# Ledger of designs, part 64: peptides against a protein of PDB entry 3ZOQ

Target 1, 223 residues: chain A of PDB entry 3ZOQ
Amino acid sequence: QLLQDSWWNQLKEEFEKPYYQELREMLKREYAEQTIYPDSRDIFNALHYTSYDDVKVVILGQDPYHGPGQAQGLSFSVKPGVKQPPSLKNIFLELQQDIGCSIPNHGSLVSWAKQGVLLLNTVLTVRRGQANSHKGKGWERLTDRIIDVLSERERPVIFILWGRHAQMKKERIDTSKHFIIESTHPSPFSARNGFFGSRPFSRANAYLEKMGEAPIDWCIKDL

## One batch from the design tools (peptide; made by RFdiffusion4, then SolubleMPNN)

Design b2_p15_7_s2 (from b2_p15_7, 10 letters changed)
Fold by OpenDDE base, seed 4:
Structure b2_p15_7_s2 (fold): chain B 223 residues (1-223), chain A 15 residues (1-15)
Amino acid sequence: as target 1 above (223 residues)
Amino acid sequence: EEEELERAFNEEKGL
């Protein structure tokens, strides 16, 4: 099966729907005719690293990085050895100011994913050098369903929503049950308007403590 | 602002 059991139980019906079959056929053509990121085996890495039941925190991105070797199927994350994009650098700057973590020598957020941080993009593929090229092709319907099934989960989730695109998903989240952390986007063009000083990492851990759950170790070790 | 953010984000992804 395409996903591990906990996510498959939640999403299996989506994969049988016409919209996803059309998306799948589109992707087959795209991967055959274009350079598409991430690697097709990495498309669902966010769901592979973080099971449905293990999700503690969700961080939403838009779509994958579209440069060679960057995207690894996790929002904002880049493979080791890849230059940290500006937004990711700002994320680490806020992390340092918020809870004192050192700036890592790489941009991989896999350690967060393994602790229950779902690093989800709303669109899960992109053409090389063409940002947003797979927008409106069906991914948004699937990822909306991912948000929906998490919202419907009894065990609370913390949603970190940076910028307006992510914040548009707030209407899908049951805020009587789940926690929202909102700020401007970490992009250099918006970070000084609210992202810096928003302290999303300590705030997320504060919510986890209130839930009686273990906090996230947000500090990333060098490789 | 959203359009500006989108452009900035898209440009950043190419870096």
Scores: peptide ipSAE 0.034, ipTM 0.721, DockQ to the pose 0.790; fails the geometry check
Fold by OpenDDE base, seed 1:
Order: C-alpha cells, then sequence, then structure tokens
Structure b2_p15_7_s2 (fold): chain B 223 residues (1-223), chain A 15 residues (1-15)
C-alpha cells in the first residue's frame, strides 16, 4: 500500500477515484518527460513522517520548491546542504524571538515532522523552474481530504495558517474541536505585516499543554 | 498582497 496504515485507512478511497487516477497518469508522464520535484518516492513524506493518529500540529504550504535538490516532501523544508529560502529564514527568526531557539545551520524540518507536525503542501509536486505548474491537477482534492479527515478526528489538532492561501482552508476545520493560529505569511513581502511577533510556536505548545499532550521541541539542532 | 505573496513564493522557490 502507498501509505502507512493510519493514513491508508483514512485516504484509501481517494486513491481509487478517477481524479487521482488521472493525476497519477499525469505524474507518470511528467516524471518521465520533465524534471519534477520532489523525488517521486518523497511525494508523501509528510504522511510518512507523521501518522494520522500522531498529528499534533499542521502547517500548510502551497507547493514544493522548484529548484534542484530543495524539496523533500515537507512544506517549507529544504534538504540539508541547501540554502535556506527567505521564508524559512523568517520562520527561524520568529522561532528565535518566540522561544529562544538558535538559528540552525540547515533548513530541514524533519525533526518537527517526527514529533507530530504535519508539514503539508496543498499541491505535492512541481515542475522544475515552474512554480504552481501542477496546480489544479488533482492534488488539492486529496489534500483537502487530508484536512477533512483531521478535522473529523476526535483528538484535537492545531492548525497554523500563514497567509491567505492557507487561511482559505479554515472553512474546512471544525473550530469547536480544533485550534487555529493565523498570521501573515513568513515571506519577506508579508512577514512584517503580522508574522513577526505572532509567536506561533509558543502558542501551539500552550494549546498542546492545555490538551494534556507533550509540547513540540521546535528547536532544531545543527547537523 | 496576494500578488506580492505569489511573487515572493515563486522567487523563493526558484533559489
Amino acid sequence: as target 1 above (223 residues)
Amino acid sequence: EEEELERAFNEEKGL
């Protein structure tokens, strides 16, 4: 099966639907004829690192980085050895100001994923050098379903929604059960309009503690 | 702001 059991139980029906089969056929052609990111085996890394039952926090991105060696199937995250993109640098700046973490010497957020932070892009693939090239091809329907099944989960989730694109998904989230942390996007073009000082990391941990759950260790060690 | 976010997103991902 494509996914681990906890996610497979929630999503297996989607993979049988025509929209996903069409997406799959498109992706087969794209990976054969174009340079597509991330590596095909890394497409579902967010779901591989963070099981359905282990999700504590969700951070939504749009689509993967489209430069060589960058995307690793986790929103905002870049592989070790890759220069930190501006938004990621701002994320780490806010992390430092919020809870005192040092700026790491790499951009991998795998340590967050392993603790229950679902780093989900709404679109999970991209053509090299062509941002949003796989927008509207079927990924959004699958990732909407991911949000839906998390919203339907009895155990609460914290959704961190940076920027308007992510915030558009708020209507899918049952706020009677789940918590939402919103601000402007960490992009240099918007970070000073509300992202900086929003303290999403300490706020997320405050909710986790209120739920009786272990907080996230947001601080990332150097490699 | 949406245009700025899109531009920033595209430029950032092209690095």
Scores: peptide ipSAE 0.034, ipTM 0.708, DockQ to the pose 0.793
Fold by OpenDDE base, seed 3:
Parts: structure tokens; C-alpha cells; sequence
Structure b2_p15_7_s2 (fold): chain B 223 residues (1-223), chain A 15 residues (1-15)
């Protein structure tokens, strides 16, 4: 099966729907005719690293990095050895100011994912050099369903929503059960308008502790 | 605002 059991039980019906079959056929053509990121085996890495039941925090991104070797199927994350993009650098700056973590020598957020931070993009593929090239092709319906099934989950989730694109998903989140941390986007164009000083990491951990759950170790070890 | 953020994000993705 395509996904681990916990996610498969939640999403298996989506993969049989016409919209996803059309998306899949489109992707087959795209991967055959274009350079598409991430590697097809990495498309669902966010769900591979973080099971449905293990999700503690969700961080929403837009779509994958569209440069060579960057995207690894996790929002904001880049493979080791890849230059940290500006937004990611700002994320680490806020992390340092928020809870004192050192700036890591790489940009991989896999350690967050393994602890229950679902690093989900709303669109899961992109053409090389063409940002948002796969917008509106069906991914958003699947990722909306991911948000929905998490919202329907009894065990609370913390949603970190940076910028308007992510914040548009608020209507899908049952705030009677779940927590939302909002700020401007970590992009250099918006970070100084509210992202810096928003302290999303300590705030997320405060919620987790209040829920009786282990906090996230947000500090990333050097490789 | 959103369009600006989207463009900024997209520009970052190209780096």
C-alpha cells in the first residue's frame, strides 16, 4: 500500500476518487516529460515520517522547492548539503531567539518530522524552476482531506500557520479541540512584520505540556 | 499581501 497503516486508514478512499486518478495520470506524464520535484518516492515523506496518530504539530507550506536536490517531501526542509533558503534561515533565527537553539549546519527538518511535526505542503510536487506549476491539479483536495482528518481526530493537534496561504486553512480546523499558532510568513519579505518574535516553538511546546505530552526537541543537531 | 508572500515564497524556492 502507498501509505503506512495509520494514514492509509484515513486516506485510502481519496486515492480511489476520480480527482486523484486524474492527478496521478498527470503526474505520470509530468515525471516522464519534465524534471519534477521531489523524487516520486519522496512525495509522501511527510506522512511517512509522521504517522496519523503521532502528529503533534502541523506546519503548512505551499509547494516544494523547485531547484535540484532541494525538496525532500517536507515543508520548508531541504536535503543535507543544500544551501538553506531564506525562509528556512529565518525559521532558524526565530528558533534561536525563541528557545536558544544553535543554527544547524544543514536544513533538514527530518528530526522534527520524526517527533510528530507534520511538515505538510498543500501541493506536493513541482516542475523544476517553475514555482506553483502543479497548483490546482488535485493535490489541494488531498491535503485538505489530511487537514480534515486531523481536525476530526480527538487527540488535539497544534497547527502552525505562517502567512495567508496557510491561514486560509483555518476554516477546516476545529478550534474547540485544536490549537492554532499564527504569524506572518518567515519569508524575508514578511518576517519582520510578525514572524520574528512570534515564538512558535515555545508556544507549541507549552500547549503540548498542557496536554500532558512530551514537548518537541526543536533543536537540530549538526551533521 | 498574500500575492506578495506567494511571490516571495516562490522566489525563495528558486534559490
Amino acid sequence: as target 1 above (223 residues)
Amino acid sequence: EEEELERAFNEEKGL
Scores: peptide ipSAE 0.035, ipTM 0.725, DockQ to the pose 0.732
Fold by OpenDDE base, seed 5:
Structure b2_p15_7_s2 (fold): chain B 223 residues (1-223), chain A 15 residues (1-15)
Amino acid sequence: as target 1 above (223 residues)
Amino acid sequence: EEEELERAFNEEKGL
C-alpha cells in the first residue's frame, strides 16, 4: 500500500476517487516527460515520517522547492548539502531568538518530522523551475482531506499557519479541539511584518505541555 | 497583497 497503516486508514478512499486517479495519471506523464520535484519516492515523505496518530504539530507550506536537489517532500525543508533558502534561514533566525537554538549547517527538518511535526505542503509536486506548476491538479483536495481528518481527531493538534495561503485553511480546523498559531510568512518580503518575534516554537511547546505531551526538540544538530 | 506574497515566496524558492 502507498502509505503506512495509520494514514492509509484515513485516506485510502481518496486514492480510489476519480480526482486522484486523474492526478496520478498526470503525474506519471509529468515524471516521464519532465523534471519533477521531489523524487517520486519522496512525494509523501511528510506522511511517512509522521504517522496520523503521532502528529503533534502541523506546518503548512504551499508547494515544493523547484530547484535541483532541494525538495525532500517536507514543507520548507531542503536536503543536506543544499543552500538554505531565504525563508528557511528566517525560520532558523526566529528559532534562535525564540528558544536559543543554534543555526544548523544544513536545512533538513527531518528531525522535526520524526518528533510529530507534519511538514505538509498543500501541493506535493512541482516542475523544475516552475513554481505552482501543479497547482489545481488535485493535490489540494487530498491535502484538504488530510487537514480534515486531523481536525476530526480527538487528540488535539497544533496548526502553525504562516502567511495568508496557509491561514485560508483555518475554516477546516475545529478550534474547539485544536490550537492555531498564526503569523506572517517567513519570506524576506513579509518576515519583518510579524513572523519575527512570533515565537511559534515556544508557543507550540507551551500548548504541548498543557496537554501533557512531550515538547518538540526544535533544535537541529549539525551533520 | 496575498498575490504579491505568493509571488515573493515563489521567487524565494528558486534561489
Scores: peptide ipSAE 0.031, ipTM 0.713, DockQ to the pose 0.774

Design b2_p15_7_s3 (from b2_p15_7, 11 letters changed)
Fold by OpenDDE base, seed 2:
Parts: sequence; C-alpha cells; structure tokens
Structure b2_p15_7_s3 (fold): chain B 223 residues (1-223), chain A 15 residues (1-15)
Amino acid sequence: as target 1 above (223 residues)
Amino acid sequence: MEAEEEAAYNQEKLL
C-alpha cells in the first residue's frame, strides 16, 4: 500500500476517487516529460515520517522547493548539504530567539517529523523552476482531507499556520479540540510583520505540556 | 491573484 496503515485507514477512499486518478495520470506524464520535485518516492515523506496517530503538530507549507536537490517531501525542509532558503533561515532565527536553539548547519527538519511534527505542503509536487506549477491539479483536495481527518481526531493537534495560504485552512479545523498558532509567513517579505516574535515553538510546547504530552525537541543537531 | 506571501515565497524559491 502507498501509505502506512494509520494514514491508509484515513485516506484510502481518496485514492480511489476520480480526482486522484486524474492527478496520478498527470504526475506520470510530468515525471516522464519534466523534472519534477521531490523524487517520486519522497512525495509522501511527511506521512511516512509522522503517522496519523503520532501527529502532535502540523506545519503547513505551499508547495515543494523547485531547485535541484532541495525538496525532501517535507514543508520548509531541505536535504542536508543544501543551502538554507531564506524562509528556513528565518524559521531558525525565530527558533533561536524563541527557545535558544542554535542554528543548525543544515536545513533538514526530519528530526521534527520523527517527533510528530507533520510538515505538510498543500501541493506535494512541483516542476523544476516553476513554483505552483502543480497547483489546482488535485493535491489540495487530498491535503484538505488530511487536515479534515486530523481535525476529526479526538486527540488534539496543534496547527501552525504561517501566512494567508495556510490560514485559509482554519475553517477546516475544529478549534473546540485543536489549537491554532498563526502569524505572517517566515518569508523575508513578511517575517517582520508578525512572524518574528510569534514564538510558535514555545507556544506549541506549552500546549503539548498542558495536554500531558511530551514537548517537541525543536533544537536540531548539526550533521 | 496570488497572495503576497505566496508570491514572496515563490520569488524566494527562484533565488
């Protein structure tokens, strides 16, 4: 099966729907004819690293990085050895100011994913050099369903929503059960308008502690 | 129209 059991049980019906079959056929053409990121085996890495039941925090992104070797199927994350993109640098700056973590020598957020931070993009693929090239092709319907099944879960989730695109998903989140941390996007163009000083990491951990859950170790070790 | 933040993030990705 495409996904681990916990996610498969929640999403299996989506994969049978016409929209997903159309998406799949589109992706087959795209991967055959174009350079598409991430690697096809990495598309669902967010769901592979973080099971449905293990999700503690969700961080929503837009779509993958579209440069060579960057995307690894996790929002905002880049493979080791890749230069940290500006937004990711700002994320680490906020992390340092928020809870005192050192800035890592790489941009991989896999350690967060392994602790229950679902690093989900709304669109899971992109053409090389063409941001949003796979927007409106069906990914959003699947990722909306991911948000929905998390919202329906009894065990609370913390949703970190940076920027307007992510914040559009608030209507899908049952705030009677789940927590939302929102600010402007970490992009250099918006970070000074609210992202810096928003302290999403300490706030997320405060909610986790209140729920009796282990906090996230947000500090990332050098490789 | 793409949201300003999306446009900014897209521009970032081009650099």
Scores: peptide ipSAE 0.273, ipTM 0.836, DockQ to the pose 0.509
Fold by OpenDDE base, seed 5:
Structure b2_p15_7_s3 (fold): chain B 223 residues (1-223), chain A 15 residues (1-15)
Amino acid sequence: as target 1 above (223 residues)
Amino acid sequence: MEAEEEAAYNQEKLL
C-alpha cells in the first residue's frame, strides 16, 4: 500500500476518488517529462516519518523547494549538504532565541518528524524552478483531508500556522480539541512582523506537557 | 497580503 497503516486507514478513500486519480496521472506525466521535486519516493515522507497516531504537532508549508537536491518531502526542510534557505535560517534563529538550541550545520528536520512533528506542505510536488506549478491540481484536496482527519481525532494536536496561506486552514481545525499557534511567516519579508519572538517551540512544548505528553526535542544535532 | 507572502516565499526559494 501507498502509506503506512495508520494513515492508510484515514486516507484510503481519497485515493479512489477521481480527483486523486487525475492528480496521479498528471504526476506520472510530469515526472516522466520534466524534473519534479521531491523525488517521487519522497512525496509522502511527512506521512512516512510521522504516523497518524503519533502526530503531536503540525507545521504547514506551501509547496516543496524547487531547486536541485533541496526538497525531501517535509515542509521547510532541506536535505543535508544543502544550503539552508532564508526561511529555514530564520526558523533556526527563532529556535535559538526561544529555547537555546544551537543552529545546526544542516537543514534537515527529519528529527522533528520522527518525534511526531508532521511537516506537511499543502502541495506536495513542484516543477524545477517553478514555484506553485502544481497548485490547484488536486494536492490541496488530499492535504485538506489530512487536516480534517487530524481535526476529527480525539487526541489533541498542535497546529503551527506561519503566514496567511497556512492560516487559511484554521477554519478546518476544531479549536475545542486542538491548539493553534499563529504568527507571520518565517520569510525575511515577514519574520520581523511577528515570527521572531513568537516562541512557537516552547509554546508547543508547554501545551504538550499540559496534555501529559512528552515534549519535542527541537534541538537538531550536527551531522 | 497572502499573495504578497506567497510571492515573497516563492522569491526566497530562488535564492
Scores: peptide ipSAE 0.286, ipTM 0.843, DockQ to the pose 0.655
Fold by OpenDDE base, seed 1:
Structure b2_p15_7_s3 (fold): chain B 223 residues (1-223), chain A 15 residues (1-15)
Amino acid sequence: as target 1 above (223 residues)
Amino acid sequence: MEAEEEAAYNQEKLL
């Protein structure tokens, strides 16, 4: 099967639907004819690192980084050895100001994913150098379903929604059960308008503690 | 504003 059991049980029906079969056939062609990111084996890394049952926090992104060696199938995250993109640098600046974490010497957020932070992009693939090139091709339907099945889960989830793109998903989230942390996007364009000082990390941990769950260790160690 | 945010984020992905 494509996914680990907990996600497969939630999403297996989607993979049988025509839209996903069409998406799959498109992706086969794209990966054969174009340079596509992330590596095909890394497309579902967010779901691989964080099981359905283990999700504590969701951080929504747009689509993958489209430069060589950057994307690793996790929103905002870059592979070790890759220069930190501006938004990610701002995320780490806020992390430092919020809870005192040191700025890491790399941009990998895998340690968050392993703790139950689902780092989900709404679109999971991209052509090299062509942002949003796979927008509207079927990924959004699948990722909407991911949000839906998490919203339907009895055990509460914390959704961190940076910027308007992510905040458009609020209508899919049952706020009677789940918590939402909103601010402007960490992009240099918007970070000074509300992202800085929003303290999403301490706020998320405060909710986790109220739920009787272990907080996230947001601090990232150097490699 | 959404388009501007998206555009800004798309540009930084080139860096």
Scores: peptide ipSAE 0.265, ipTM 0.835, DockQ to the pose 0.788
Fold by OpenDDE base, seed 3:
Structure b2_p15_7_s3 (fold): chain B 223 residues (1-223), chain A 15 residues (1-15)
Amino acid sequence: as target 1 above (223 residues)
Amino acid sequence: MEAEEEAAYNQEKLL
């Protein structure tokens, strides 16, 4: 089975559709002929770490980091030992200012994922050194379905939408059930225009508490 | 708009 049962039950029909079959065949060629990130076994790590039923928060990203050893199948996250990208550094700066967490000595967000933070990119693969090289190849249809099935869920979800790319998905989210936290992107090009001071972590936890759910421990321990 | 943020994040990933 490709996914754990909770996600498989929600997404199994997508994997049988022609668009995904075409995507899969494309990816087979890409992984054979090019250097593709993340490792093929890590493509669905966001769904592996965070079950459908356990999703509390969604953080949408664009596509994976395209440098060696960076991408681990989680939005904004990098493998331990990898230098923190600028957006991730800004995320940690906001985390520190928002709730007082120390800046971790690594960039892995796996601890968030294990607590119910779905770290989902809209496109799940990329060619080395070629940002958005797999845009428009079918991933967006699958990840739209992921958003849709979460939106259809009765148990509320918090969607953190940084920047316009993520915010385009707002139309797919039933705001009568779900909560949206919006700001500019954490990128150095946009962070000072609204991301800094947006306090997404405390706001998310405040909403979780109102729902009677355990808050996320956003603080990341050093390795 | 969208293209600008996308471009900015893409540029970041080159660093």
Scores: peptide ipSAE 0.273, ipTM 0.837, DockQ to the pose 0.635

Design b2_p15_7_s4 (from b2_p15_7, 9 letters changed)
Fold by OpenDDE base, seed 2:
Structure b2_p15_7_s4 (fold): chain B 223 residues (1-223), chain A 15 residues (1-15)
Amino acid sequence: as target 1 above (223 residues)
Amino acid sequence: MEEEEEKAYNEEKGL
């Protein structure tokens, strides 16, 4: 897939490395032999919607949804017409309580991505019905590099780290330049332990305003 | 807790 020039300039060296070539060969087999999500053309949608230079906020996820028609290459996001997963429903509940947005009638977060919210999963593909089936296959090395090059950027970034998996990436973030918003995961199993009431959306916008940047319009319009 | 979050996240995606 062709990346935008801004991301290509940051990541081109990774694509030449053996690990990424092995990952590509694995993915070719997987897409040929199995049902893999998202569609191969959507794998890098997070980077397509949000250029390296346009990143204002990063929201880290684990891996794509593994059900039919769900994954669209953006963390937590689902295609229009897809039932909102429980974690996403909780994200919208927190959004409503935090800044008063209505709960949208769909689960697409593309409007956030277009405003500079990098919706990045640490693993960018999954086999149908098999969560984390592509864990440890090379994606984490690439996505770690994405975090690294953002951390190295002079222009500040806000990292929203929900749950322990995302928080493990904190060590890669230069907190002298960048801001971190941490809470428990929006999952029904953890949301009551700190995600609800964490107000990540208003906090992110407060940081953006302090940086002299335009805030994110987090409110999602119905389709 | 990590296993619970990961398991929950995986179960949520399976529903």
Scores: peptide ipSAE 0.045, ipTM 0.758, DockQ to the pose 0.752
Fold by OpenDDE base, seed 1:
Structure b2_p15_7_s4 (fold): chain B 223 residues (1-223), chain A 15 residues (1-15)
Amino acid sequence: as target 1 above (223 residues)
Amino acid sequence: MEEEEEKAYNEEKGL
């Protein structure tokens, strides 16, 4: 099966729907004819690293990085050896100011994913050099369903929503059960308007502790 | 992502 059991049980019906079959056929052509990111085996890395039951925190992104070797199938994350993009650098600056973590020498957020931080983009693929090139092709319907099934889960989730695009998903989240942390986007264009000083990491851990769950170790070790 | 977030932010702010 395409996904591990916990996600497959929640999403298997989506993969049988016409919209996803059309998306799949589109992607087959795109990967054959264009340079598409991430690697096709990495598209669902967010769901591979973080099971449905193990999700503690969700961080929403828009679509993957569109440069060579960057996209890792995790929102905001880049493969080791890749220069940290500006938004990711700002994330690490806020992490340092919030909870005292050192700035890591790489941009991989896999350690967060393995602890239950779902690093989900709303669109899961992109053409090289063409941001949002796969917008409106079917990914948003699948990723909306991911948000929906998490919202329906009895065990609470913390949603970190940076910027307007992510915040537009708030209407799908049952705020009677789930916690939302909102700020401006970490992009250099918006970070000074509210992202810096928003302290999303300590706030997320405070909610986890209140729920009787283990906090996230947000500090990333050097490689 | 970043270029689109940049563009989207600029468009939203009328920049």
Scores: peptide ipSAE 0.034, ipTM 0.712, DockQ to the pose 0.107
Fold by OpenDDE base, seed 4:
Structure b2_p15_7_s4 (fold): chain B 223 residues (1-223), chain A 15 residues (1-15)
Amino acid sequence: as target 1 above (223 residues)
Amino acid sequence: MEEEEEKAYNEEKGL
């Protein structure tokens, strides 16, 4: 089975639709003909680490990192041993200022994913060195459905929406039931315009506590 | 600003 049962129950109908079959055939060609990231086994890592029922927080990204060894199927996250990208460095700077966490010596956010932080990109694959190369190929329809089924879930979710691309998804979220944390993107080009000082981590935990849920341990241990 | 964030993020991914 492609996904965990909880996600499969929510998404199985999407995988039968023509758009996804076309996407799948496109991806088969892409992976065969050129270097695509992440590894095909890692495409759905966000859903593998965080079940549908276990989602507490969603952090939306655009598409995977397109350099060798970077992408691990989680938004903003890089594999251990990979240099932290500037946006990720800024995320850790805000984490330190917000709740006092030390800056980790790696960029893996797997510990967040395992606690119920869905690290979802809107596009789940990319060609090497070609940002947005798989934009408009069908991923957005699937990931929109992921947002939709989370929005429809009775148990509330916290959506952290950094930058305009992520914020465009707000219209799909039932804000009467779910919580939104918005700021500018952590990119060096936008972080000083609102991301720094936005305190998304403490705010997310405050919402979790209000819902009677365990907070996220956002602090990342060194490897 | 959307183009700027997307461009910035895309440029960052290349670094």
Scores: peptide ipSAE 0.091, ipTM 0.785, DockQ to the pose 0.718
Fold by OpenDDE base, seed 5:
Structure b2_p15_7_s4 (fold): chain B 223 residues (1-223), chain A 15 residues (1-15)
Amino acid sequence: as target 1 above (223 residues)
Amino acid sequence: MEEEEEKAYNEEKGL
C-alpha cells in the first residue's frame, strides 16, 4: 500500500528489510487462502487517517477484531452497523463520565483518527475467529519502529497505554519529550480495576492545551 | 493478570 509521504519518509527503510518482505509474502498467501481481517486495503488505515506530522495522541491496541465486518484498520474501532464490542462500550462509558459525551449509535473512531489520534494495533492483521493468529510474524517490528520514530520526533506526543500489553512499549518512549497516560485495559475483566475513572480524554486534552495545540473533539456524532 | 487481560481482550473480540 502507498503510505502518506510523512510516514513513507519514516518507514521506507523497514519495507526493504527481509522481515517485512517475508511478512508481505505471508500475508499474500493468507489473504488468498484464508479469511483475513481487516480488508487488505484497510491494513494501514491508522497511518492513512493520521499522518506522521499530525499525530497528537497514540492509542495502542493488540490486534484487529476477528469477526465479520468488524475490523476497520484502527485500534478498538468497528465499522458502522457493527455491534460495539465490550471494551469499546467501556471506552464510551468512560468518555461519557470523563467529559460528558453521549454514547454514539456506532463504534467508528474515524473522527478521532482524522484529528490526530493514531489508533495503532501492534499486529495489523488476524485470521477470522483466531485472535493473535498473526502474532510474531513481523508486524511487531514495524509497529515498534512506528513508536520509535514518534518517540524521536521533536513535537511531543501523548501515548495512551491501556493494559500491560500496551504498557510494555513504554520503554521505547522518551518521557523527557512525550506524555504517557496509563491505566488498566477497558475490557470488562479489567476496566473496574483502574480504567473507569482514569479520565484519559480530559487528561490528553489538558496536555494538548498546555503544549499550545488544539484539543481533540472526542465526542462522536451519531450516523 | 497479563494473561487474563490478553485472554479477556481475545474473548471480547469473539463476541
Scores: peptide ipSAE 0.044, ipTM 0.753, DockQ to the pose 0.757

